# Peptides against a protein of PDB entry 3PBP: the designs that were tried, part 126

Target 1, 203 residues: chain A of PDB entry 3PBP
Amino acid sequence: LNEKDLNLILNKSLVMYESLDSTTDVIVKRNVIKQLQFVSKLHENWNSRFGKVDIQKEYRLAKVQGPFTINPFPGELYDYTATNIATILIDNGQNEIVCVSFDDGSLILLFKDLEMSMSWDVDNYVYNNSLVLIERVKLQREIKSLITLPEQLGKLYVISDNIIQQVNFMSWASTLSKCINESDLNPLAGLKFESKLEDIATI
Target 2, 203 residues: chain A of PDB entry 3PBP as posed
Amino acid sequence: LNEKDLNLILNKSLVMYESLDSTTDVIVKRNVIKQLQFVSKLHENWNSRFGKVDIQKEYRLAKVQGPFTINPFPGELYDYTATNIATILIDNGQNEIVCVSFDDGSLILLFKDLEMSMSWDVDNYVYNNSLVLIERVKLQREIKSLITLPEQLGKLYVISDNIIQQVNFMSWASTLSKSINESDLNPLAGLKFESKLEDIATI

## One batch from the design tools (peptide; made by RFdiffusion4, then SolubleMPNN)

Design b2_p21_3_s1 (from b2_p21_3, 8 letters changed)
Fold by OpenDDE base, seed 1:
Structure b2_p21_3_s1 (fold): chain B 203 residues (1-203), chain A 21 residues (1-21)
Amino acid sequence: as target 1 above (203 residues)
Amino acid sequence: VKEKLETKKKVGEFLIEKAKS
């Protein structure tokens, strides 16, 4: 993602926000506002600190599609702003987890339960990009950036002011990947969605 | 591909129900 792409996303988000009125559904309002807040924060960070933020190509695809809905959305995060987004591969078959950071130092790990192709192929086109909450990780730090390494499945690197931390969710993501690929949900029963947090380096 | 998409939908439903429990 370059500055031009970010500006395009911002402009789209602004147009969506400006379309809101008193008759707009409360859920739609909330999603549009959150998206605008997210994009605005990314734009601010882009201009101030991070020259070339390699926002993964997936961000471009996700936001061109409109607002995202997180279900359930953690009530504690209603007053906070999303700051970063990352997509983490969990297998070689393109299964992925979406991570969103917030300015309270929280990370939410999200599952895309609906693909764009499903929305286009089904008569009931849903404007919202569906994301399902898997886990909330509270870091209690200001998150500066999210980094993924293509060769490291199910790992997210979180950069804060003075530390790099690794979030490793392969403890559950390997099972999730298997369930998806084999079309068998039985292994999800009793699975704990608890990621491992580890300090990697001091900055 | 279709089966995988249906499975993803079911996974989503499972996760939502788990969050309610």
Scores: peptide ipSAE 0.611, ipTM 0.937, DockQ to the pose 0.515
Fold by OpenDDE base, seed 3:
Structure b2_p21_3_s1 (fold): chain B 203 residues (1-203), chain A 21 residues (1-21)
Amino acid sequence: as target 1 above (203 residues)
Amino acid sequence: VKEKLETKKKVGEFLIEKAKS
C-alpha cells in the first residue's frame, strides 16, 4: 500500500458516504460513516516513507462498545479481551457479518440472527444483541485494526504490526446471502464456513 | 420482511447446531 492507494480507498469511501439516502438501513449508514472516519484517519496517519499507520487506541476501544451476546462463545476466548469490531456487507441489500478481534490474535465471524441495531454509543444501549458464531480465524498476531470497504463485499482487512491481511469469506457468504434472500436454508447443508486469508502488504 | 426475519432466526439456529457438532 502507498499513499496513492490510500487516496483511492478514501475516495471510494467518500463516494459510498455520498450514496447514503433515506432508504439506507441505519446499520449500513453507521458502518459507512465509521468506515469513512477510519479511512480518513488512516490517510491522515499514513507514513508513506515507512508504510506505517498509527491509529488512536481510543477509537479502537470505542468500536468494541457495542452490546452483544455471542452464541456459542468459544471457550478458548474466555480469558481474552475483544480488541476490535467491524461489520462487513455480504450483499447489496442488508445482510452483513460482524467480526470481532481478540488479543490472542483470533477473529470471530458472527451472524446477526435478530434484527436489532447494535449501538456503539453508551447512551443508546440496546440489550441483548444476538450474534451467532460462524467461524473463528486464528491469525496469531496482534491485531491493530479492522478495515472494511463497502464496495468490497465479504472482505475484511486486518492490520497487524508488520502485515495487512485480507479475510475473504464470500465463499460461504454468497450462499448465506442467497439463503436469507430466498428464504431457503437448503444450500447451507454441507457448506464449509472457511474464509480465505491472503497477505496484501507488508508494513 | 417477516419471512426474512424468520429465515435469519432459522439460520442462527442452524449455525448454533453446527457449532455444537
Scores: peptide ipSAE 0.618, ipTM 0.939, DockQ to the pose 0.401
Fold by OpenDDE base, seed 4:
Structure b2_p21_3_s1 (fold): chain B 203 residues (1-203), chain A 21 residues (1-21)
Amino acid sequence: as target 1 above (203 residues)
Amino acid sequence: VKEKLETKKKVGEFLIEKAKS
């Protein structure tokens, strides 16, 4: 990652932010805002000469707050707290995956099986937002932020203290998208829900 | 729209069953 790349990400994040309106899903809003805040902070602290970013220890993204139900909930995560949420588009037809990070360094990838108005605001309490577990990814790192890029379907960027990692789930998400769009579940049989994790940059 | 919603519900059921297996 260089300054030019960071500027591009920042510009894309700004475009996403500007696209937000009253009809935008609250998870999307929150994700875009968090993304913009993080990228802006990265940009402000970018040392182009050394290719390093001083991430201020104080930049803890607001804890995930909001009513949601995850089924099944991994038993190992009962003692841990959700730290970040992101929504990732998997096609141009508005199918999406929800990702939640935990303070143990786990990511869970979730499917919205019911179209309910998801509100993460306490003032707009929704009793039950149904989310179905697809995959758990254990990073064994403190996750500071989750970033998505609108032009990169099925990709999630995970920011930890010293590393940016990419989670790519298009190996299964493309099939999932097709199943939804064509109303045919047959291709799900035998599908492996295993995402690819790659290191993108050291920060 | 209705068909898509029904499909999503079925996908959810499939994923839940898979997680139990």
Scores: peptide ipSAE 0.611, ipTM 0.938, DockQ to the pose 0.396
Fold by OpenDDE base, seed 5:
Structure b2_p21_3_s1 (fold): chain B 203 residues (1-203), chain A 21 residues (1-21)
Amino acid sequence: as target 1 above (203 residues)
Amino acid sequence: VKEKLETKKKVGEFLIEKAKS
């Protein structure tokens, strides 16, 4: 992610914000505002805190399509900056989880509940760049990179200054995948969305 | 495809409601 890309995201976020009206769902409105605040904060701190951010191809594509709204966006993260993004496959059917890291050491795991739009209508608010919060994982460390391996479903490797950790969310993602593929939400009832964290290596 | 989209939407709704709890 570079400044030009960030500016594009910011501009799109502004367009979304400006499209809000009295008929807008309160949750959507809140999330759009939060998204704008987040991106704005990122923009303000970009040069001072972050030189380069490694982001995956899907985020680049999402960038072209417009900003995502995160629902709910954790209020505590408004004062922090996103540092990395990754997409993790959870099955062979192309279901995926999006992960975003923040400079407070948090990871958020996100679900794409809607198809991405290619563009935003400036005259009509279209809420289709949606990400839903599944889980927040607090690592309390500076996250340098997020690594995924396509052959390892539901696993994310988090690289910090001194350690590589694995986040494994297949405990819930397998059920989620099944629900999506079978069009049956019943198995979600009572499901714990709690990932497993494991230390892999010391750096 | 349509069914899968509807399911994803419902999953999202479920997760949102869960987050409010």
Scores: peptide ipSAE 0.612, ipTM 0.938, DockQ to the pose 0.507

Design b2_p21_3_s2 (from b2_p21_3, 9 letters changed)
Fold by OpenDDE base, seed 1:
Structure b2_p21_3_s2 (fold): chain B 203 residues (1-203), chain A 21 residues (1-21)
Amino acid sequence: as target 1 above (203 residues)
Amino acid sequence: MKEILETKRKIGEFLIEKALS
């Protein structure tokens, strides 16, 4: 995920927020609002670290593309601020996991279960996108940055003040990749979505 | 591609159910 993608997600979330009215279910309202807050704060943090980008063009595009959802949004993270976002490849076929960090030291690993296609040649047209929660990893550290290496599949490097840690989720991501590529969900049964955390270096 | 997208959707449903259990 790059800055452009983040801007798009932000604007999609804004569109969803703007669609809320008095008839909207209370739970839906809560989730949309919290999602917007999460994405907005992430965007703010991104801009502060990597420079500001005008989102006006992306906003117009987002309105055409439709809303974006996160399901479920962890209630424990409602009052915390998203700090970093990263995309980690889990295979050479471009299957990926999205990771978001929060200022409480949490990481959430997310799956893109819906991908919008504007292709006129494909019957499977999706008018919205979503991210699905896979795992929450609690590091109990202030996360400064997230780093991925293209040659290392299913690995995320988390940089804190005094330590670099590796989050390795290939224990489940390899199975997930296989399920996607083979169109078979059977291997997911009984699968534990528990990533491995390893200290790599002291800073 | 269509099959892959449908599979991803189903995986999403699976994960949601798991997260809510």
Scores: peptide ipSAE 0.656, ipTM 0.947, DockQ to the pose 0.535
Fold by OpenDDE base, seed 2:
Structure b2_p21_3_s2 (fold): chain B 203 residues (1-203), chain A 21 residues (1-21)
Amino acid sequence: as target 1 above (203 residues)
Amino acid sequence: MKEILETKRKIGEFLIEKALS
């Protein structure tokens, strides 16, 4: 998805809005209006930071910030190619989740467990960023773009050919954030890392 | 900051163990 595609989606939403009249069902009206509002906001928040990703042989994710190693890399994704990457804030303290999409329609949610500064404390320093698998979300569709909204913590919007879906992982991310900020891992016990999928709009 | 970093490391370890279980 690029800016042109987003404009197309916006235009479609506008056309749908213009088609509303007094005979239109109230539920349909509400849905169309909500869709238009969403797409409009999406358009306003379009950011070029979201783009395609390359995976190296040792399952390294190439990015401007340096190579990332995903551990463990999901075996089922070995034969597939990463297509998009996004970073989602989970709190106002800069804790974040990294999301990578694949051409099989999968999303993997990843945790940065090692910072570069921490690597300096290790005798065997490796200039590589560690990403740990949290969850795999299977959408089984072509993912065109990943979009985040700064005001919506723990939410990722996935744009496909015909649908915009929201991935909401605050069910576990709020706890994760708390664990990090309070330096207490106890709340992780029994925590289910299952995100919620919701259809937001039809394209 | 050091405590936070250590916490993140431990979280990572936890997640890896969970993923491999």
Scores: peptide ipSAE 0.652, ipTM 0.948, DockQ to the pose 0.367
Fold by OpenDDE base, seed 4:
Structure b2_p21_3_s2 (fold): chain B 203 residues (1-203), chain A 21 residues (1-21)
Amino acid sequence: as target 1 above (203 residues)
Amino acid sequence: MKEILETKRKIGEFLIEKALS
């Protein structure tokens, strides 16, 4: 097994879990949960072997040229180290949120207000890629992994030592998506950028 | 595309102002 394979297994397990409902047989439900717990633990152990990444207000994503600048960068996180990064789709188009975890147990949700690829399409160039702070979620846990499922919009799974948690930000991301797609910022007025945190499974 | 870029830029400005408040 490699990291990619393990991620696939974990993703499958998460999908199975999310498919559970009130009509699901209790034995099946329990088995799925146990499977998820097992795989999650394996994934955690695997990820712990990899080093942390120092972000220092700038981070480079593999898929984009140049550094990324987070604005504003939370002062409280200045001395902490980024541990994971994930990109979460918020609609079936191209709109996405970037999430970075830190070793203090914080997650920051970020908006790409300047897209290099999009800028390139319009014959523009931005050397510094911009990420704007949307929300800070304090988990107060050592985050081992961030998992996203392509079919689950606006959801991020956070794996720590003893628990899998889901961060669901569709409460605001749906509105954000609408604003982008319709080029109308009016719906942002009064919008609360507060994600829902839910415990999914104990490891 | 240009409109989307401008929209995103404005959203960014909005979010920055919100974050700094």
Scores: peptide ipSAE 0.652, ipTM 0.948, DockQ to the pose 0.369
Fold by OpenDDE base, seed 5:
Structure b2_p21_3_s2 (fold): chain B 203 residues (1-203), chain A 21 residues (1-21)
Amino acid sequence: as target 1 above (203 residues)
Amino acid sequence: MKEILETKRKIGEFLIEKALS
């Protein structure tokens, strides 16, 4: 087993879990849940024993490709370190949200309001990789890893020592996607950018 | 594409304003 294989197994387990419904056999449900718990525990142990990906290094590399900014950056996070990064699709048109976790247990959800590659294609090059703060989610736990599934739009799985949690932001991301695709900001008026947290499994 | 870029830019401005309010 390596990190890639473990992540693949975890993703498959999560997909299986999400496929469970009221018609699923009880034994099947139990087995899937146990499998998910087992794999999540292995993943946690793996991170603890072999270390996590250094997001700071990756962030530095991203700067080499172009300046990277978060606006506004929460003042409360100045003294904390980013630990994980993930990109979550919110539609089938490749609109996405960027998520960064911090060692205080916070998640920030970010919008790419200026895309370098897209800007270049339309002869409107932007040298700055701009990310705009949408929401801060305080989990108040140590975040070990972030998992995304391409077939699950607007969902982020957060793995900690004892639990897997799902962050679901489709409550606002569906509207955001619509705004982008239809070039209309009117639906944003009054929209609450508040994600839903759900406990998926206990480790 | 230009329309999409402009829309995203405006969304960004909206979000910044909201975050600072």
Scores: peptide ipSAE 0.650, ipTM 0.948, DockQ to the pose 0.326

Design b2_p21_3_s3 (from b2_p21_3, 10 letters changed)
Fold by OpenDDE base, seed 2:
Structure b2_p21_3_s3 (fold): chain B 203 residues (1-203), chain A 21 residues (1-21)
Amino acid sequence: as target 1 above (203 residues)
Amino acid sequence: MKEILETKKKVGEFLVKKALS
């Protein structure tokens, strides 16, 4: 991703925003706004902290096929701005979790219940890139960046102020992965979607 | 592929219900 690509994404986001009307679903409307806020912030910080961030995987969320939707969107985050996006692998079979940070210090962990590539090939086409809320983690810090390591499944590293923190969600992600891979949702019953937060290092 | 798609959809439905509970 380069500056030109970012500008293209920004323009697409603006077009989506301008397309909103009174008939637009509330969830779609909110997420279009949030997407615009994120892309705008990314654009503003392109030459600074975001210049080195590889967001190729997350780039798919801003495609012309439509805005992403987060179901449900946390009402408490309505007035806050998204600051970072990351994708975290939870197994070796390409199952992944999407994480979005906000300027209130919150992280939301999201599940892609509909793959865009598959949605075009089925009768049940969904215009929006669907994301489902799994968990909200409140860090109460200014989140500067999100880092993932391919060898660290279900782990997200958060850089805030002078601290690196690890969010580990394998407690539930391992079960989620199993459910997907085995096409069996029974193990989800009674599962607690609570991630572990740990301080890793000072910087 | 179809099975995975259906499974993910069902997982999503489950998660939405849980989040709204």
Scores: peptide ipSAE 0.620, ipTM 0.940, DockQ to the pose 0.507
Fold by OpenDDE base, seed 5:
Structure b2_p21_3_s3 (fold): chain B 203 residues (1-203), chain A 21 residues (1-21)
Amino acid sequence: as target 1 above (203 residues)
Amino acid sequence: MKEILETKKKVGEFLVKKALS
């Protein structure tokens, strides 16, 4: 097993878990949960063995897309190090949220308001892509990994030492997506940018 | 495409103002 294979198994396990309902056989439910816990432990051990990828404050997603600058950068995070990065789709039109984790247990959710790849023919070409702070989520845990599933919009899975948690931000992301797609910002007024945190499985 | 880019820019401006409030 390599890291890619493990991630694939983890993703499949998460999808299987989310498919569980009241009609699912009890034995099947139990097996799926046990599998998810097992794979999560393996993933944690894998990350510990090979070390964490240190992400610099200037976030580079891809050579074609990066680098990115966060505005405003939370002052409280100046002394902390970014540990993980993920991109989460919020609709089928390629609107996305960027998430960065820090070693203090914080997650920041970021909006890409200026994309270099789409701005080549625009008068205001920006070399550095802009990332705007939407929300800071304090988990108070050591974040080991961030997992996203393409079929699950606006959801981020956070793996720590003892738990898998789901961050669901569709409460505001659905509105944000609509605003972008319809070119109407009115629904943003009064919108609360508060994500929901749910415990999925204990490791 | 230009409309989407302009909208994203405005969304960003809105979010920055909110973050600083």
Scores: peptide ipSAE 0.618, ipTM 0.942, DockQ to the pose 0.355
Fold by OpenDDE base, seed 3:
Structure b2_p21_3_s3 (fold): chain B 203 residues (1-203), chain A 21 residues (1-21)
Amino acid sequence: as target 1 above (203 residues)
Amino acid sequence: MKEILETKKKVGEFLVKKALS
């Protein structure tokens, strides 16, 4: 990652921000705004000579909670706290994956099976506002931020203390999208829900 | 839209079963 790349990411983040409207979910709005601010700070604190950036802790979400349930909720995460949330598009339609990070270094990828609106700014829980567990990715590091980029379907960027990593789940998300759009679940049979993790940059 | 919603529900059911297996 270099300064040029950061500029590109910043521009993409701006485009994402500009795409927000009154119909956008509160979680999505919050995440996009947070991402934009984060990327802006990354750009500001870029050291082109050493290829390092200063990541501020203020961009972590202190507590992630909302009027939804996760089915099933991994038992091993019961004692841990959610730290970040992101929504990732998997096609050019309306299909998306929700990702939640935890302070144990885990990422869970979730599917919205009932298409209920999520509002994390209210204390009341809405019945049937559910998310379904697809995959757990164990990074075993402190996750500071989750970033998505416009037009990069099924890709999530994870920021930790020393590294930026990319989670790519299009290996299964493309099939999932197809199943939804074509109303055919047959392709899900035998599908492996395993995302690809790769290092993008060192901090 | 109705068909898509129904499909998503079924997908969810499938995923739950898979996660519990």
Scores: peptide ipSAE 0.625, ipTM 0.941, DockQ to the pose 0.414
Fold by OpenDDE base, seed 1:
Structure b2_p21_3_s3 (fold): chain B 203 residues (1-203), chain A 21 residues (1-21)
Amino acid sequence: as target 1 above (203 residues)
Amino acid sequence: MKEILETKKKVGEFLVKKALS
């Protein structure tokens, strides 16, 4: 996920938000608002770190491509700010996990179940884009950066002030990858989505 | 690719259900 992708997601969320009216169900309103807040915080953080991007083109595209959803968004994170985002490959077939960090020291691991890029390349267009929560990892540290190594599948390096930690989710990601590639979800039953956290180095 | 897309959708549904349980 890059800045352009974030802008697109933000714009989609904005379009959804703007569609809300007095007749909209309260639960729907709440969910849309929380999703918008989440994406907005990501966008704000990204802009502060990497600079601004012209969103005019992305906004136009977002109107055509439809809304974005996040299911479920952890309620505990509603008031916190997203600080970093990373995409981690879990196989060589382009299956990936999205990771977002928050200023409370949490990491959320997300699955892209509806991919716009993929839907555009096939006859079946997907109107909605979404991210699905897999796992929340609480590090209880201020996360400075997220690093991935292309040669290390299913591994995320988290840098804080004094330590580098590795989040290894291959315990479940290998199974997930296999399920996707083989179109068989049976192995997901009973699978524990619990990543391994390991201290790598003190800095 | 189409099959993968459909599978991902089903995976998503599974994960949502699990997260809400």
Scores: peptide ipSAE 0.624, ipTM 0.940, DockQ to the pose 0.525

Design b2_p21_4_s1 (from b2_p21_4, 12 letters changed)
Fold by OpenDDE base, seed 1:
Structure b2_p21_4_s1 (fold): chain B 203 residues (1-203), chain A 21 residues (1-21)
Amino acid sequence: as target 1 above (203 residues)
Amino acid sequence: SELEKTFLEGVKKKIEFNKKL
């Protein structure tokens, strides 16, 4: 974590806080407030020279939120189980694609449309947990692992039986990144969301 | 398609959130 990342987390936490209203569930309010308090304290106590912060023990118990929902969920996958998850950077900023594999050999590429908070003091906290479906890639293989390389934008390596395959999203992900960063949806209209699958190595 | 519509709406939400940062 660097100062820039901390500032971004703080700003996101502030925006989440400002989105709260009288109709917001009390559990959500409490959770968002606790996150903001924690991040604010981290920011206040940030030692940029050493990249360190003293974290009070009470805040160390934050958990990742779950489960997620997928919209629309592919009907064909209702009877299958998710096996792996990976996050793939599509630019040098903060834009990313989430990939989930299933035991039928499918990959789904997902977009995180909502900002999610951590879970604070509440087990099974669920809020803004939606992921938007972009593409389904059918490999028809048992997927053992998903690997990403930070220097390779929009690329996912899939390890299955005796083969490593690369899934390359940049045909559409470059446009997506641009649209997000420029606040313009127009280039997405009529865009074909078809990733390139390529065999890399036999194992 | 429904998929495209849902995706575009999702991207729109992200853009609107980012504008507040």
Scores: peptide ipSAE 0.547, ipTM 0.936, DockQ to the pose 0.843
Fold by OpenDDE base, seed 4:
Structure b2_p21_4_s1 (fold): chain B 203 residues (1-203), chain A 21 residues (1-21)
Amino acid sequence: as target 1 above (203 residues)
Amino acid sequence: SELEKTFLEGVKKKIEFNKKL
């Protein structure tokens, strides 16, 4: 975490806070407010020289939100269980793809369309937990692990019993990144969301 | 496709959020 990242988190938290209105659920309000309070305090107490901040015990109880909703959820996966999750950066900024593997050997590539807060003081907090389906890759293998390399944008390594495969989705993710960063959806029109699957190594 | 439409809408939401940052 650096100052730039902290500022971004703060700004995101502010935008989330500003999105609250009279119709927003009280639990959501409380959670978003706590998020903002935490990040604000973090920012206030940030020692840029050391990258350190003293965090009160209360804020250390925050958890990652879940579960997520996948839209549309592939009907074929209803009978299968998610096995692994990974986040893959698609640019040097903040754009990322979420990948979830299933026990049928499927990999789904997902986009976070909504900004999510952490869960602070409520059990099973769920709000803005949507993930948008981009692509389903059928590996037809038991997926043991998903590996990402931060220096390799838009690449996911899938480890199965006998093989390491690379899923490269930069064919479309580069366009996605550009569209997000430039606030222009036009280049996505007619884009084929087909990742490249390559065998990297047998194991 | 419906998938494409949903995806585009998702990206749109992200863009709209980012514009507020």
Scores: peptide ipSAE 0.548, ipTM 0.936, DockQ to the pose 0.841
Fold by OpenDDE base, seed 5:
Structure b2_p21_4_s1 (fold): chain B 203 residues (1-203), chain A 21 residues (1-21)
Amino acid sequence: as target 1 above (203 residues)
Amino acid sequence: SELEKTFLEGVKKKIEFNKKL
């Protein structure tokens, strides 16, 4: 975490707070407020010289939100278990794709359409936990690990029993990045979400 | 398709959120 990242988190938390209205669930309100309070304090206490911040104990008890809701969820995966998760940057900004592997050898590429807060006040907090399905890649292999490399945008390395494969989704992710950054959905119309799979090495 | 519609709506939400930053 650096100062720029912290500022972004603060701004996101502010936007989330400002999105609250009379129709917002009270649990959501409390959670978003707590998020903002934490991030604000974090920002206030940020020591840029050392990259350090003192976090109060109460805020350290916050949990990562879960489970996620994948929409639409591939029906074929209902009986399978998620095995790995990775986040892949698609640009030099903040746009990313989430990848989840399953024990059937499937990869799903997902888009975070909503900003998620941490869980603060309640157990099993679930709000804005949506992940949008983009693509399913069937490897038909036991996936041992997912690896991403710094500065390799839109690339995922999949390690199975005897092979390392690269999944490259920049064919569509470059367009997605552009659409987000330019606030224009038009280039997404008719876009094919087909990633390229390449064998990199035998192990 | 349902997938495409859901995805486009998701991207739209992200764009709308980003505009507020």
Scores: peptide ipSAE 0.549, ipTM 0.937, DockQ to the pose 0.822
Fold by OpenDDE base, seed 2:
Structure b2_p21_4_s1 (fold): chain B 203 residues (1-203), chain A 21 residues (1-21)
Amino acid sequence: as target 1 above (203 residues)
Amino acid sequence: SELEKTFLEGVKKKIEFNKKL
């Protein structure tokens, strides 16, 4: 975490706060406010010289929001269990893809369409927890782990019992990154969301 | 497709959020 990252988190938290209105659920309001208070305090206490902040113990009670909602959820995966999750950077900015594996050997590639807050006040907090389905990749293998390399944008390494496979989705993710960064959806029209699967090594 | 439409709407939401930053 650096000063730029902290500023971004603060700005995101502010935008979330500003999005609150009279129709917003009370629990949501409380969570967003608590997050903003926390981030604001962090920003206030930020030691830019050392790139660190003292975190009060009380704020360590914050939990990751969950569960996520996948839209649309693939009907074929309804009876299967998610096994792994990974986040893959698609540019040198903030754009990322979420990948979830299932015990049938499927991977789903997902887009975070909404900014999520932490859970600060209520157990099982759920708000803006949607993930948008982009692609399903069928590996037909027992997936042991998902690995990403920071220097390799839009690439996911899938480890199974005896093989490492690479999923490369930059064929479409480069366009997605551009569209987000330029605020233009037009290049996404007619784009094929087909990732490349390659065997990298036998283990 | 419906999937494509849902995805595009998702990207639109992200863009609109980013414009506020």
Scores: peptide ipSAE 0.548, ipTM 0.936, DockQ to the pose 0.820

